# Ledger of designs, part 80: peptides against a protein of PDB entry 5HOI

Target 1, 351 residues: chain A of PDB entry 5HOI
Amino acid sequence: FRYMPFSPAGTPFGFTDRRYLTMNEVGYVSTVKNSEQYSITVSFFDVGRFREYHFEDLFGYDLCFLNEKGTLFGQSKTGQIQYRPHDSIHSNWTKIIPLQAGERITSVAATPVRVIVGTSLGYFRSFNQFGVPFAVEKTSPIVALTAQNYRVFSVHYSQFHGLSYSLSELGTSSKRYYKRECPLPMSLPNINSDMKKDANLDYYNFNPMGIKSLFFSSYGDPCIFGSDNTLLLLSKWRSPEESKWLPILDSNMEIWKMSGGKETTDIHVWPLALAYDTLNCILVKGKHIWPEFPLPLPSEMEIRMPVFVKSKLLEENKAILNKKNEIGADTEAEEGEEDKEIQIPVSMAAE

## One batch from the design tools (peptide; aimed at target 1 L283 K285 E300)

Design b1_p27_5_s2 (made by RFdiffusion4, then SolubleMPNN; from b1_p27_5, 12 letters changed)
Fold by OpenDDE base, seed 1:
Structure b1_p27_5_s2 (fold): chain B 351 residues (1-351), chain A 27 residues (1-27)
Amino acid sequence: as target 1 above (351 residues)
Amino acid sequence: RREEKRKKFKEDLKKLEEEAEKKKKEE
């Protein structure tokens, strides 16, 4: 296992000279290799709100976090970070994070009010939006970060304890924990089953935790999307004893239902954000599980708990079709079986 | 609103399939 730089919904280069450093509901950040340099482009989904901009990157930023006010960049090996406001009113700032021998920045996050840096040795560094440091805390090794306003969702990895998470609030005077290094019930990538395709090996080498993204929902709930393509939401985190991870979407199951039960092994969801009851995502079809260039428009998936078994749904749909055929209902609706959504029986939708 | 979202998502899936088939014919 190696600690790799993680950014929300970041993609590998693969065999290309370009990748997405990060993407979310605001936009996407791409980088292109130009000899020894990189060209970074910050693009937005709402073109009316922000103008796309680009710059030359001499440092090779491999970490990124995009928010509504700016973009944070980081270089995992050198410890350099840069914050670029989208608005020209505020100046860019650059800072070097002191790293120990072998330490890497593993993740960065930025809100309009906070900058967070996590490292492979578990150093959690907090700053204001101007790069003024608040504190340095040592935690378990940090593998992923996201933040919303003053709240930080951190994912930790220990060789002995596996994945854990913390949920904290970075006030003006102190850090408060809502959750501190609690077990994270996320499945890790299965090397033996998933690695049969070279493209999956490339992705695993880029992201060995299989965390495609993590974000806060529009309600401020921590969300994580793993290699199993299940969206987990941390429910009731304000009540320590009642807090639980909810599997709110099996994206593979939803694609399968929406595709009429066809084999959809080449269709993948790439998560961006959760807004209310809707996952904003990129649909991907092909050899790679990640979006290529150009980036397609985002799609919206309604969240649903994975309570259904494919075999049962197929049996029930066959039974419904057989009953329709026995009743002699008009054969004219040979509109190809291929385009019909798998109907969930009303009896199963009420449980 | 839910039905419209489901309809749009099906349209997005169909478009994704059509674009992938188009790419395979251009290769």
Scores: peptide ipSAE 0.490, ipTM 0.908, DockQ to the pose 0.873
OpenDDE base, seeds 2, 3, 4, 5: peptide ipSAE 0.482, 0.485, 0.485, 0.482; ipTM 0.906, 0.904, 0.906, 0.906

Design b1_p27_5_s3 (made by RFdiffusion4, then SolubleMPNN; from b1_p27_5, 14 letters changed)
Fold by OpenDDE base, seed 1:
Structure b1_p27_5_s3 (fold): chain B 351 residues (1-351), chain A 27 residues (1-27)
Amino acid sequence: as target 1 above (351 residues)
Amino acid sequence: SSEEKRKRFLEDLKELEEKAKEEEELE
């Protein structure tokens, strides 16, 4: 096993001079090797909201995280990170993360308010959006990070304990854990069965954990998409004792069903984001399980598992709140109600 | 609607199948 730099939905070079550093619902970041340099392009799906831009990369950035406000780049070996706001009003900043001998940055994440750096030695470094450091914490070795607002979903790996995860909130004064290094019930890539195709070996060498992506849903639930092409969602994470991973989508089975039961062994889902009830993804056909160039338009897969009840219950709760406000009931909406996890009725979770 | 999403996904899948066939015919 080797710690490799991870970025959400990043692709390997394969036999090409180009790859995606990351992609999500906002857009995609590509890098093209040009001799000793790289050309990075930041592209957006909403071309009306953002303008595509490019720059020359002299450092060979191998880590990336894209959000609605900017792009974070990292170099796993040198420890260099760069944040590039999409808006020209805000300045780019660069920082060197101090790395020990053999330490690598394994993942980076950025929100409009936080920058997070995780390393192969388990150093968790937090910054604000301007690169001002908050803290350094030592955890189990970090293999993947994602973040939404102040929340961070981290995946850890130990050779002795396998995969674990943490869910934390990076407030102004302190880090709060909702989950701390809890077991992650994700299947690792099976080297013996899956590596029969050279393309699978290339991907395994790029990403030995098989984590295609991780993200927060639009509802703020941690999601992970592994090598088994199953989307896992962390349900009830606010209730430590009730928290569980839900296999909300088997993408291979869903493609097979949607195709009318045709052979779909060459069709793959590449996950981008979970928006409400839909997995935003790229459909991939061919020898490689990852998108090539040019990037196709994103497709939407409807999740069929009962997690959908959250949208209806949110709409119903909004409708109830609006009705209460119309009736002039001074129910002080305690600031704590927005953070109440919508309880899905057990009956719906069994279908 | 779920039906519209399903229809669009099937259209995207068909377009992907057509593109892959065009690429195989060009090799």
Scores: peptide ipSAE 0.241, ipTM 0.809, DockQ to the pose 0.513
OpenDDE base, seeds 2, 3, 4, 5: peptide ipSAE 0.233, 0.233, 0.239, 0.241; ipTM 0.802, 0.802, 0.805, 0.807

Design b1_p27_5_s4 (made by RFdiffusion4, then SolubleMPNN; from b1_p27_5, 15 letters changed)
Fold by OpenDDE base, seed 1:
Formats: C-alpha cells, structure tokens, sequence
Structure b1_p27_5_s4 (fold): chain B 351 residues (1-351), chain A 27 residues (1-27)
C-alpha cells in the first residue's frame, strides 16, 4: 500500500493526457498534460453563475478541491498549495506546506472560510481562506478530506487499524471533535476479485482506498462512496453514542432496477454530491468506472435503504426456477430457459 | 416522480450509448 493524493471524484489519466482533478455539484476541474506543463480548466455546471477559466500549471497539481467561492490546488510531493477564487475581487495565494522526508499531501479541502491540508504522516493543517495558519495537529495518516463551512470530515488509514474517520469543527479559537478516529465500516477494494480487468488495476493504483468521493450532504451529514458503489451517510453524528453509518444507496442495485433488470456491468455511477434525497452523479458507460471526456451531464439518483440485494434476488429467482423444474420433471425440460430476464418484483417497481 | 426519474435515467443511458457508438464509428 502507498499513500496517494486524493481529491473528491478525481479520475486517473489512464492512457490519456487528460483527467479530472475533482468534481462535485459546483463543477469539475480538468487538467491536460502538455509536455512538462499542465493546462487546468475550472468548469461549472451553472454557467450563468460562474465563468469557466483556464490557467497554465507549471507545478503539476495532483490535488484539488472545488467550492462555490474558489478552487484549492495542491502538489502532493512539493507541498505547494494554491487557492484561486472564482471571482476577480480576491487575489490568488500560494503557499508551501513544509513536508518531512517521504511525507506527501494526501488530501486538501477548502470552504469559503477554511483551508485544510492532510498528509501521509497524519499532519492536519488548518488555515483560513486567506492562507493564514491556525494550527497543526498530529493524527493518524490522512487519506481523504472534505469540508463544509467550519466542519471537516477526515478519513484516516493505519496498516494496523484500517480505516477510521473524524468529524471536527474548526472554530476561530479551537478544533472540536464530534467523532475522533472512529472505525469506518467501509469495504476496501478487493485486489484479487476486481483486478481481473486492467482498468480496475489502473484505478486501484490511482486510488488504493477505492474512495470515489466523500462530501457533506445538503443537511451537513458526512457521506462517503466507496469501491462497493454504496453511498454511506453518517447519521446522528451530534449524538456520539447514537451515531451510525447508513447505507442509503446501493448504486449498482439502483442501476439494475432502473434498467429493467438488464445486465448493467458496464454502467457505473460516479458520485458528485448528495442534495436532499438525491445523489447527484455522472453515469458512466464503458470499460472505465470513471467519466471520460467530454463530461456527461449530471444525473440524479433517489436515495433509499437497500431492501433487496441483487444477489438475494438472484438466489430467490434460482430457487423458484429450481422448484419449478422439480415439479415439472414429468415434461421435457427445454434447456433454453436459463437466460430469462430477472423479473423485478412489482413492489420494487412501484416505489 | 419515480417513473419520471426512471424515464430521465433511461434517456441518459440511451444518449450515452449513442455517444459511445459515435465515438467507436469515428475511430
């Protein structure tokens, strides 16, 4: 395992010269490699609210966080960070984060009021929106960050303890924890089963944790979308004893349902944000599980508790077929019925 | 609402399938 730079919904280059550094409900940031330079584009879904802008990147930014006020860039190896407001009223600023030997910036986050830098050694660095430092804290190694207003959702990884998370609030004078390095019940990518396709290996090398994205919901709940394509939401986080992760969407099951039970192995959900009861996402069709260029328009998926797992429906349908075949043993079993479309229960179609 | 979301989703899948075919025919 190696600590890799993580940005929410960032994509690998793959075999191309272009990738998305990050994407969310606000927009998407792309980078194109041109010799030793990169051209960065910050694009927005609401073209009426924000103007797309471009700049040349001489540093090779591999970390990005987009919000409604600006874009934070970071270079994982050099420790350089840059904040670029979307408006021309506020100036860009650049800072070097001091890194120890072998330390990497693993994630960055920015809100209109805070900038956060997390590292592979577990240094948690906080700044205001102008790059004025507040504090440096030593935590478990940080693998992912997101933030909303003053709140920070951090994911940590230890070889001994696996995945953990923290939820904190960065006030003016102090950091408050709602959750501090609590176990994160997210499945890690299974190297042996999923890596049979080269495209999955490329993605694993880019993102070994399989965290496609993490964000706060519109209600301010921490959300994470892992390699299992399940959206987890942290419920009741204000009550430490009652706090729990809820699997609020199985995206593979939802795609399968919406497609009428057809084979959907080449259709993937790429998460952007959770707004109220809908996951904003990009639908991806192809060999890669991530969106390519040009970016498709965002789609909406309704969140729900997974009542039925595709595997359980398959087992139940096989058991029904086997019972029919045991009762039908007196009539010539036509071999051709194995490919019957899995009927989605009417109850699942009506909801 | 769920049927309208389903119809929108299916339309987006068809548009993605068309784009993928067009990109495969342009190669």
Amino acid sequence: as target 1 above (351 residues)
Amino acid sequence: KSEEKRKKFLKQLEELEKKKKEEEEEK
Scores: peptide ipSAE 0.128, ipTM 0.729, DockQ to the pose 0.563
OpenDDE base, seeds 2, 3, 4, 5: peptide ipSAE 0.125, 0.125, 0.128, 0.123; ipTM 0.722, 0.731, 0.729, 0.720

Design b1_p27_6 (made by RFdiffusion4)
Pose (drawn by RFdiffusion4):
Structure b1_p27_6 (pose): chain A 322 residues (1-190, 198-318, 341-351), chain P 27 residues (1-27)
Amino acid sequence: FRYMPFSPAGTPFGFTDRRYLTMNEVGYVSTVKNSEQYSITVSFFDVGRFREYHFEDLFGYDLCFLNEKGTLFGQSKTGQIQYRPHDSIHSNWTKIIPLQAGERITSVAATPVRVIVGTSLGYFRSFNQFGVPFAVEKTSPIVALTAQNYRVFSVHYSQFHGLSYSLSELGTSSKRYYKRECPLPMSLPNDANLDYYNFNPMGIKSLFFSSYGDPCIFGSDNTLLLLSKWRSPEESKWLPILDSNMEIWKMSGGKETTDIHVWPLALAYDTLNCILVKGKHIWPEFPLPLPSEMEIRMPVFVKSKLLEENKEIQIPVSMAAE
Amino acid sequence: DLPSELFSSTEEEKEERHKRLYEEINS
């Protein structure tokens, strides 16, 4: 099995010279093939706060993670990472991650206080926001990483357990695990979208902490999974809280569509900030549309019953209250 | 099992989001 470089909400090149590296509620990072180099553009949705800028990529970064304080870049092959703070007060710093034979950097994540690099051999290298290393840890092969403040949500893969996840907190003292390689019941992919599933074999469209600090993941099944009761290991449950396919179906008047897709950015309490993609492909294009907001709904709506009540989709009050 | 934060929005805010999402889908 070949591990692929993962970034939240990243898109493939397809038949173009540009794609999105990473995408969330802060903004979007794109890269354009420029003869022999790349042109990286860092954009923001709150235009008033941060200024959109661009720079030339002489290394070919294919890994990226965006937070409110800076942008982290990474190269899956050479192992070079660069953290670019949004404000000009703080300097950029660059480090090169040691990689063994065939070892690839599979995912990177950054917070205002932590920088995380994961490799295909299971190396977990953590730094502060300035590049000072804390500890090097060996875990299962990492395929996806996201972080919030001091906490890290990591997705692992092997040939035995399949997909597993770890939830840990990088405190000032030492590293503490809340959950260590527990089952991750995300649906795996089972065509026009072949380009995407070569770029992202797991079908993990994005994963992120919620605005209130709960781990979330959005697989190829277009269902938002939220980790409930992660503080008590014996009570941990993955809860499906939004069937985005059902919502597009309800808003489209019960019509099956093959051209409307959801691209996850982040979860804010009960609202999924996303990109509504219209077209044959399931990933967004250029230019990037304005973010949409999709309220989470428990998957308790049956299509057949909704069609009877309408004879937008009107929902029976008795069912809506449930 | 559901976190209480999932129910932090008012009914008015939910209705406004719903109307804007409907308009965006059918634009």

Design b1_p27_6_s1 (made by RFdiffusion4, then SolubleMPNN; from b1_p27_6, 13 letters changed)
Fold by OpenDDE base, seed 2:
Structure b1_p27_6_s1 (fold): chain B 351 residues (1-351), chain A 27 residues (1-27)
Amino acid sequence: as target 1 above (351 residues)
Amino acid sequence: DLPEWLFASSEEERKERRERFKKLLNS
């Protein structure tokens, strides 16, 4: 296994000179390779709230986290981090994270009040928004981080134990754990089945954990979106014994329903955020599972529990169509059969 | 117990979201 730098919803270069370092509900950060330097652009979805800005990157930042107040950048190999406020009121700051031989920064996160750095050796480093250090903790190897306010959701990897997660709160005096290195029931990418497409191999080499994104919901619940295109939400995390991961959306199932039961291999959901009861996402069309340039406008996908079996839904929809045809209801036949959404029978919607 | 907020949207809002998403799927 190789530790790769992770940023939420980051994309690979592929065969291009450009990629997204990160994207979420606030905006997207792109980098373009120009000879030996990079050009970074921080763009926003709400153009009235924030002004797009650009700068030259001589360090080759490969880690990024965007929030409503600023952007955190990191270089996985050198340990350099930079925080850039979106406003001109606060100054940019740069810091070098001390790394051991072979250690990499694997993920960074920033909130308006905290900066977090995680490493391949499991060093968890916390700072305030001005880069003043709070603590260094040794954990299992960190592969992904996200944060909201004072809360941090961390994903860890062990060759022996697989994926685990922690949920912590970074107060002023101490770190509190709500969950500490608990098993994460997320499926890893299946190298043997998924690697049949060259585009999937490129993405796997960029992100071997298959974590497309992780974020906190608008209600402050940890969310993770894996390679299986299922959104998991951590419920009841305040009660350690009652805490459970809920599969709240199978995006492949929802695309399949909305496409009338057509198997689509060229339509993909790219997760941005969970806003209330909707997944904010980019709908990706084409060969790659990630968005290319230019970035499509964000879309809202309805959250639905994956309680239905495709075969049963197809059988029931066929039975409904056959009954409609027997009753001589010819009037709805002019809307071509191919564009009808798979309806959930009322009997199944009550379960 | 699912989070109550999973059901916070009206059926009309849900329908409109699905219709917008379908239009985007078929575009």
Scores: peptide ipSAE 0.336, ipTM 0.866, DockQ to the pose 0.846
OpenDDE base, seeds 1, 3, 4, 5: peptide ipSAE 0.329, 0.329, 0.333, 0.333; ipTM 0.863, 0.863, 0.865, 0.866

Design b1_p27_6_s2 (made by RFdiffusion4, then SolubleMPNN; from b1_p27_6, 11 letters changed)
Fold by OpenDDE base, seed 1:
Structure b1_p27_6_s2 (fold): chain B 351 residues (1-351), chain A 27 residues (1-27)
Amino acid sequence: as target 1 above (351 residues)
Amino acid sequence: DLPSYLFSRSEEERAERRKRFLKLLNS
């Protein structure tokens, strides 16, 4: 296992000179290799609210976090971080995070009020939006971070214990934990089953945890989207004893349903954000599970609990078709290609 | 049970989102 730099919904270069450093509901940050340099572009979905900008990156930023007020960049190996406000009224700032030998920045997050840096040794560093440090805490190795306002959702990894998560609030005087290094019930990528396609191996090498993204919902609930393409939401996190991860969307199941039960191996959901009852996402068509260039317009996928198993629905539909064929076999009914639309029960309404 | 606040949007708006998504899948 190697600690890789993680950014929410970041994409690998693959065989190209370009990738997305991060993307979310605000926009997307791209980087292009230009010889020994990089050109970074910060693009926005709301073009009326924000102006796209670019700059030359001499450091090779491999970490990024975009919010409504600015973009945080980081270089995983050198420890350099840069915050760039979108508004020209506020100055850019740069800092070097002190790293030990072999330590890497694994993730960065920024809100309008906080900057967070997590490392492969479990150093959790907090700053204000101006880069003034608050504290350094030693945790389990950090593999992913996201933040909303004063809240931080951190994912930790141990070779012995697997994935854990923390949910904390970075007040003015102290860090409060709502959850501290609790087990995260997310499946890791299965190298033997999933790596049959070269494109999956490239993604695994870029992101060995398979965390496509993590974010806070519009209601402030921690969300994570893993390699299984399931959106997990942390429910009732304010009540430590009642807190649970809810699989609120199986995106593969939803694509399968929406395709009329056709196996679509070339359509993938790339998560951006959860707004109310909808996953904001990019629908990716093609060989790669991640979006290429140009970025397609975001789509909205309605959340649904995965109550039905695909195999059971297929068996039930086969049984219905066989019964129809047994009843119909006595009449010379022409073999019209009846579009085998699987009757998907609409009644996965919210319980 | 999903938190009730996740279902704050109208059924009409949900139907429109589903329709947009289906159009994009079939495009």
Scores: peptide ipSAE 0.200, ipTM 0.816, DockQ to the pose 0.739
OpenDDE base, seeds 2, 3, 4, 5: peptide ipSAE 0.113, 0.156, 0.027, 0.190; ipTM 0.777, 0.800, 0.612, 0.811; seed 3 fails the geometry check

Design b1_p27_6_s3 (made by RFdiffusion4, then SolubleMPNN; from b1_p27_6, 12 letters changed)
Fold by OpenDDE base, seed 4:
Formats: C-alpha cells, structure tokens, sequence
Structure b1_p27_6_s3 (fold): chain B 351 residues (1-351), chain A 27 residues (1-27)
C-alpha cells in the first residue's frame, strides 16, 4: 500500500497534461503540466463574488484545499505548503512542514481560521490562517482531511485496522475530540471487480482509498463519498453513543432510477458539497468516473434527509429564541443553544 | 433496500436531474 496525496474531489491526470487539484461548492483548482513547472488556476462558480486567478507553480503542488477566503496548496514529498488568500489585502505565506524519511503530507485542509496538515505517519499539524503553528499531535496515519470553521474531520488508515475517522474541534487553547479514531464503515475499492476497467485502475493508483470527497454539510455534519458512490453522513456526532453513519444517497441507484431503470455505466456522480438537503455534484459522462476538461456545470441532487427536521427544528428554535428576545427574557441562554445537537426524532432515524 | 426517503426529492429537482440525465444519456 502507498499513501497518496488526497484532496477533496481531486482528479488524476490520466493521459492528460491537466487535472483538478480540488473542487467543492466554492470552485475548482486546476493544474496544467508544463515542461519544468505547473500552471495553477483557481476558478470560482460564483464569478461575480470572486475573481479567477492563476500562478506558476515551480514546486508541483499535489495537495489543495479551497475555501471562501483562500486556497491552501501542499507538496506531499517536500513538505512545502502555501496559503493564498483570494483577496489581495492578505499576503500569501509559504511554510515547510518537516517530514521524516519516507513521510508524506497526505492531506491538507484550510478554513478562514485554521490550517491543518496530515501525514502518512499520522502527524496532525494545526496552524492559524496566517501559518502560526498551534500544535503537533501524533495519530494513526492520516489519509484525508476536511475542515469547517474550527472543526476537523480526519480519516485514518491502518493496515491492521482499516479505516477510522476522527472529529475534532481546534479551539485557541485546546483540541476537543467528538470522535477519536472510531471505525469508518466505508467500503474500500474492490481491486478484483472494479479494476477490470483501465480507467478504474488509473483512479485507484491516484486514490487507493477511493474517497472521492469528504466535506462538512451546511449543518456541520461530516460527509464522505467513497468508491461505492454512496454519500455517508455522520449523524448525532455530539452524542458518542448515538452517533451513526447514514447512507443518505446511493448515487448509482439514483442515476438508475432517474434514467428510468436503464443501465447507465458511463454516467457518474462526482461530489462537491452538501448544502441543506441538496448534494452539489458534477454529473460526469464518459470513460472516466471523474470530471474532465472543461468542467461540466454543477448539478443539485435533493435528498430528503432527517436533517430537514434539523433545519425545521433550527428554524423553530431560532423563531423561539427571537420570540424570547422580543419578550425580554434572560440573555444567558444564547451562547449555549447553537451548539446543542438537534435530536432527530426516532421515527425518522428508523426509516 | 434503502428507504424511499433517501431518494425523495422535490418533484422540481427530480425533474431537473431527470432532464439533465436524459440529456447526458442521449448525447
């Protein structure tokens, strides 16, 4: 087994000179091979909100994470990372992550407030948005990272124990775990069945874990999309005993259903993000399971999650809070309620 | 069998996806 650099929804080069380093709801980052360098372009879906930019990459960045404030780049072998704010007001910064012999950066994540670096030896390194280090923690080998605000979803791999996950919050003074190296019930790529197609072998060599993407939902729930094309959402993660992975979308079944029961072996879902009850994705047609160039326009796949109860309950709780504030009742309750886990009714958790 | 709710969408979004899939299948 070889640890490969992972970025959310990143694509292989295949037989081309170009690939996507990452893509999500904000946009997509592409890299083009030149003779001695790479040209990186950071593109946005909302062209009115953000201006596309490009730069020459002499380092061969193979890791990327895009957020609404900037782009984090990493080089898995050299340990170089670069953060590039989208706004010109903030300066770019570069840092070298110290790597041991054979160690690789396997994943990077960035939020407006945190930068996270994970390695093949399980070093978890945290920084602020300016590259000031907070801590170094030793975990099981990290294969994937995503982050939202202060929260980090990490996927770990052991040759003996398979896939695990952690969910943590990176405060100013301490790291809190909601989940720590718990079993991840995601299917690994089946080399014997799936590798009959050369395109699947190319993808497996790029991404041996088959994790197409991982992200936080708009509600802050960890999501992962594996090689089985199933979207898993971590429900009730604040309650260690109640936390469960929900298979909230079988995209193969959805494509089959939406096609009217036709075999659609050339149509693939490429996940970007989960916003409310909609999976933002690229619908890919062709030999490759990943988007090629040019990038197709995103599609939305609505999913009736139990999270509709969470949105309604959030709206109801906000409406109750707003009514309490209008009635002049005590202000001490506000800071503690936004972090309360909305209990999904047992009826909808059993359906 | 995955519960029907996992595949439940608004009819508008289902139709948008069905249209886009039909365009992809027929292209």
Amino acid sequence: as target 1 above (351 residues)
Amino acid sequence: VLPEWLFSRSEEEREKIRKKLKELINS
Scores: peptide ipSAE 0.015, ipTM 0.368, DockQ to the pose 0.184
OpenDDE base, seeds 1, 2, 3, 5: peptide ipSAE 0.009, 0.010, 0.017, 0.010; ipTM 0.349, 0.359, 0.353, 0.365; seed 3 fails the geometry check

Design b1_p27_6_s4 (made by RFdiffusion4, then SolubleMPNN; from b1_p27_6, 10 letters changed)
Fold by OpenDDE base, seed 1:
Structure b1_p27_6_s4 (fold): chain B 351 residues (1-351), chain A 27 residues (1-27)
Amino acid sequence: as target 1 above (351 residues)
Amino acid sequence: DLPSWLFSRSEEERAERRKRFKELLNS
């Protein structure tokens, strides 16, 4: 296993010279290889609120976090970070994070008030928005970070303990934990079953945890979207004993429903954010599970708990079809009936 | 209890999302 640099909804280069460093509800950050340099573009979905900008990257930033006030960049190997406010009123700043031999920055996060750096050795470094350090804490190895305001959602990985998570608040004087290195019930990518497609292997090499994204919801709940394409939301996190991960969306099930019960192997959900009751996402059509260029327009997918078992729905629909055919058996069976859209009951779209 | 916000928007918005998705599938 290698600790790879993680950014929310970041994409691999694949066979191209370009990738998304990160994307969310605010926008998307792309990087293009140009010889030994990179050209970075910061693009926004609300073109009226923010102007797209680009710059030359001489460092090869492989970590990124976008928020409404700025973009944080990081270089996993060198420890260099750069914060670029979207507003020209505030200056860009750079900092080198001291790394030990073999240590990597694995994730970065930024809010309007905090900058967070996590490493493969479990160093959790916190800064203000101006790069002034608050603290350094030693945790389990950090594989992913996201932050909203003063809150940080961190994912940790141990070879012995698997995935864990922390939820903390970075106040002015102290760090408060709501959750500290608790088990994260997320499925890891299955190398043996899923890696039969070269594109899946390329993605696994880029992101071995299969965490497509993590974010806070509009209500401030930690969310994670894994390789199983299930959106998990941490409910009741303010009550430690009552806190539970809820599978609030099976995106494969929703694609299957929306297709009329057809197996679609070429449509993929790429998560951006959870706004109220809707997953903001990119619907990806193609061989790769990640968006290519140009970026498709964001789509909204309603959150639905996976209450329905696909096999039961298929059995029920087959039983309904067989009953209709038994009642209709006096009229010529035209062979063309295999392509009929499964009537998904409207009630199943309403729950 | 599931959070009240899990109970989503109007049937009209749901129908529009389904329509856009079908348009994407057929494109």
Scores: peptide ipSAE 0.096, ipTM 0.636, DockQ to the pose 0.592
OpenDDE base, seeds 2, 3, 4, 5: peptide ipSAE 0.065, 0.021, 0.014, 0.023; ipTM 0.644, 0.473, 0.459, 0.446; seed 3 fails the geometry check

Design b1_p27_7_s1 (made by RFdiffusion4, then SolubleMPNN; its pose is not in this set)
Fold by OpenDDE base, seed 2:
Structure b1_p27_7_s1 (fold): chain B 351 residues (1-351), chain A 27 residues (1-27)
Amino acid sequence: as target 1 above (351 residues)
Amino acid sequence: SEEELERLREERRARRRARLRELINAK
């Protein structure tokens, strides 16, 4: 295992000169490799609210976090970070994070009020939006960060304990923990099963934790979307004893339902954000599980607890078909059994 | 009204299903 730079919904280069550094509900940040330099573009979904901008990157930023006020960039190896406000009212600032030998910045996050840097050695560094440092804390190795307002959701990795998470609030005077290095019940990518497709190997090499994205919901609940394409939401996190992870969306099941029960191996959900009861996402068609260029328009999927097992629905539909055949109903024999759209009960139909 | 909210949800649902069908059928 090697620590890789993580950014929410970031994509690999693959065989191209282009990738998305990050994307969310606000917009998307792309980088293009031009010889020895990179051209970075910050694009927005609401073109009326924000103006697209670009700049030349001589440092090779491999970390990014986009919010409604600015974009944070980071270089995992050199420790350089840059914050760029979207408006011209506030100045850009650059800082070098001191790194030990072999240490990497693994994730960065920014809100309108906080900047957070996490490292492969578990250094958690906090700043205000102007790059003034608050504190340095030593935690377990950090593999992913997201933040909303004063709250930080961090994912940690230990070779012995696997994935853990913390939920903290960065006040003016102190850090409060709601959760501190608690077990994270997320499945890791299965190297042996998933590596049968070259596209899965490329993605695994880019993101070995399989965390496609990490965000807070519109209600301020921590969300994680793993390699299993299940959206997990941390419920009741204010009550430590009652807190639980809820699998609020199986995106593979929802795609299967929306396809009429057809096996769709070329359609993928790429998560952006959770707004109320809807997952904002990119629907990707192709061999790669991530969006390419140009970026498709966002889609919405309604959240639903995965109560139904696909195998049971297939067995029930086979049993219904067999009963129809026994009753001698003139099912026009010419439409091959494979083309019959599975009748999904209206209550279960993907929205 | 709650009925108008449910109609708007059903229209969003129909648009999502249509878009997924378009993506499935796109060559």
Scores: peptide ipSAE 0.028, ipTM 0.625, DockQ to the pose 0.516
OpenDDE base, seeds 1, 3, 4, 5: peptide ipSAE 0.026, 0.023, 0.025, 0.025; ipTM 0.613, 0.594, 0.611, 0.614

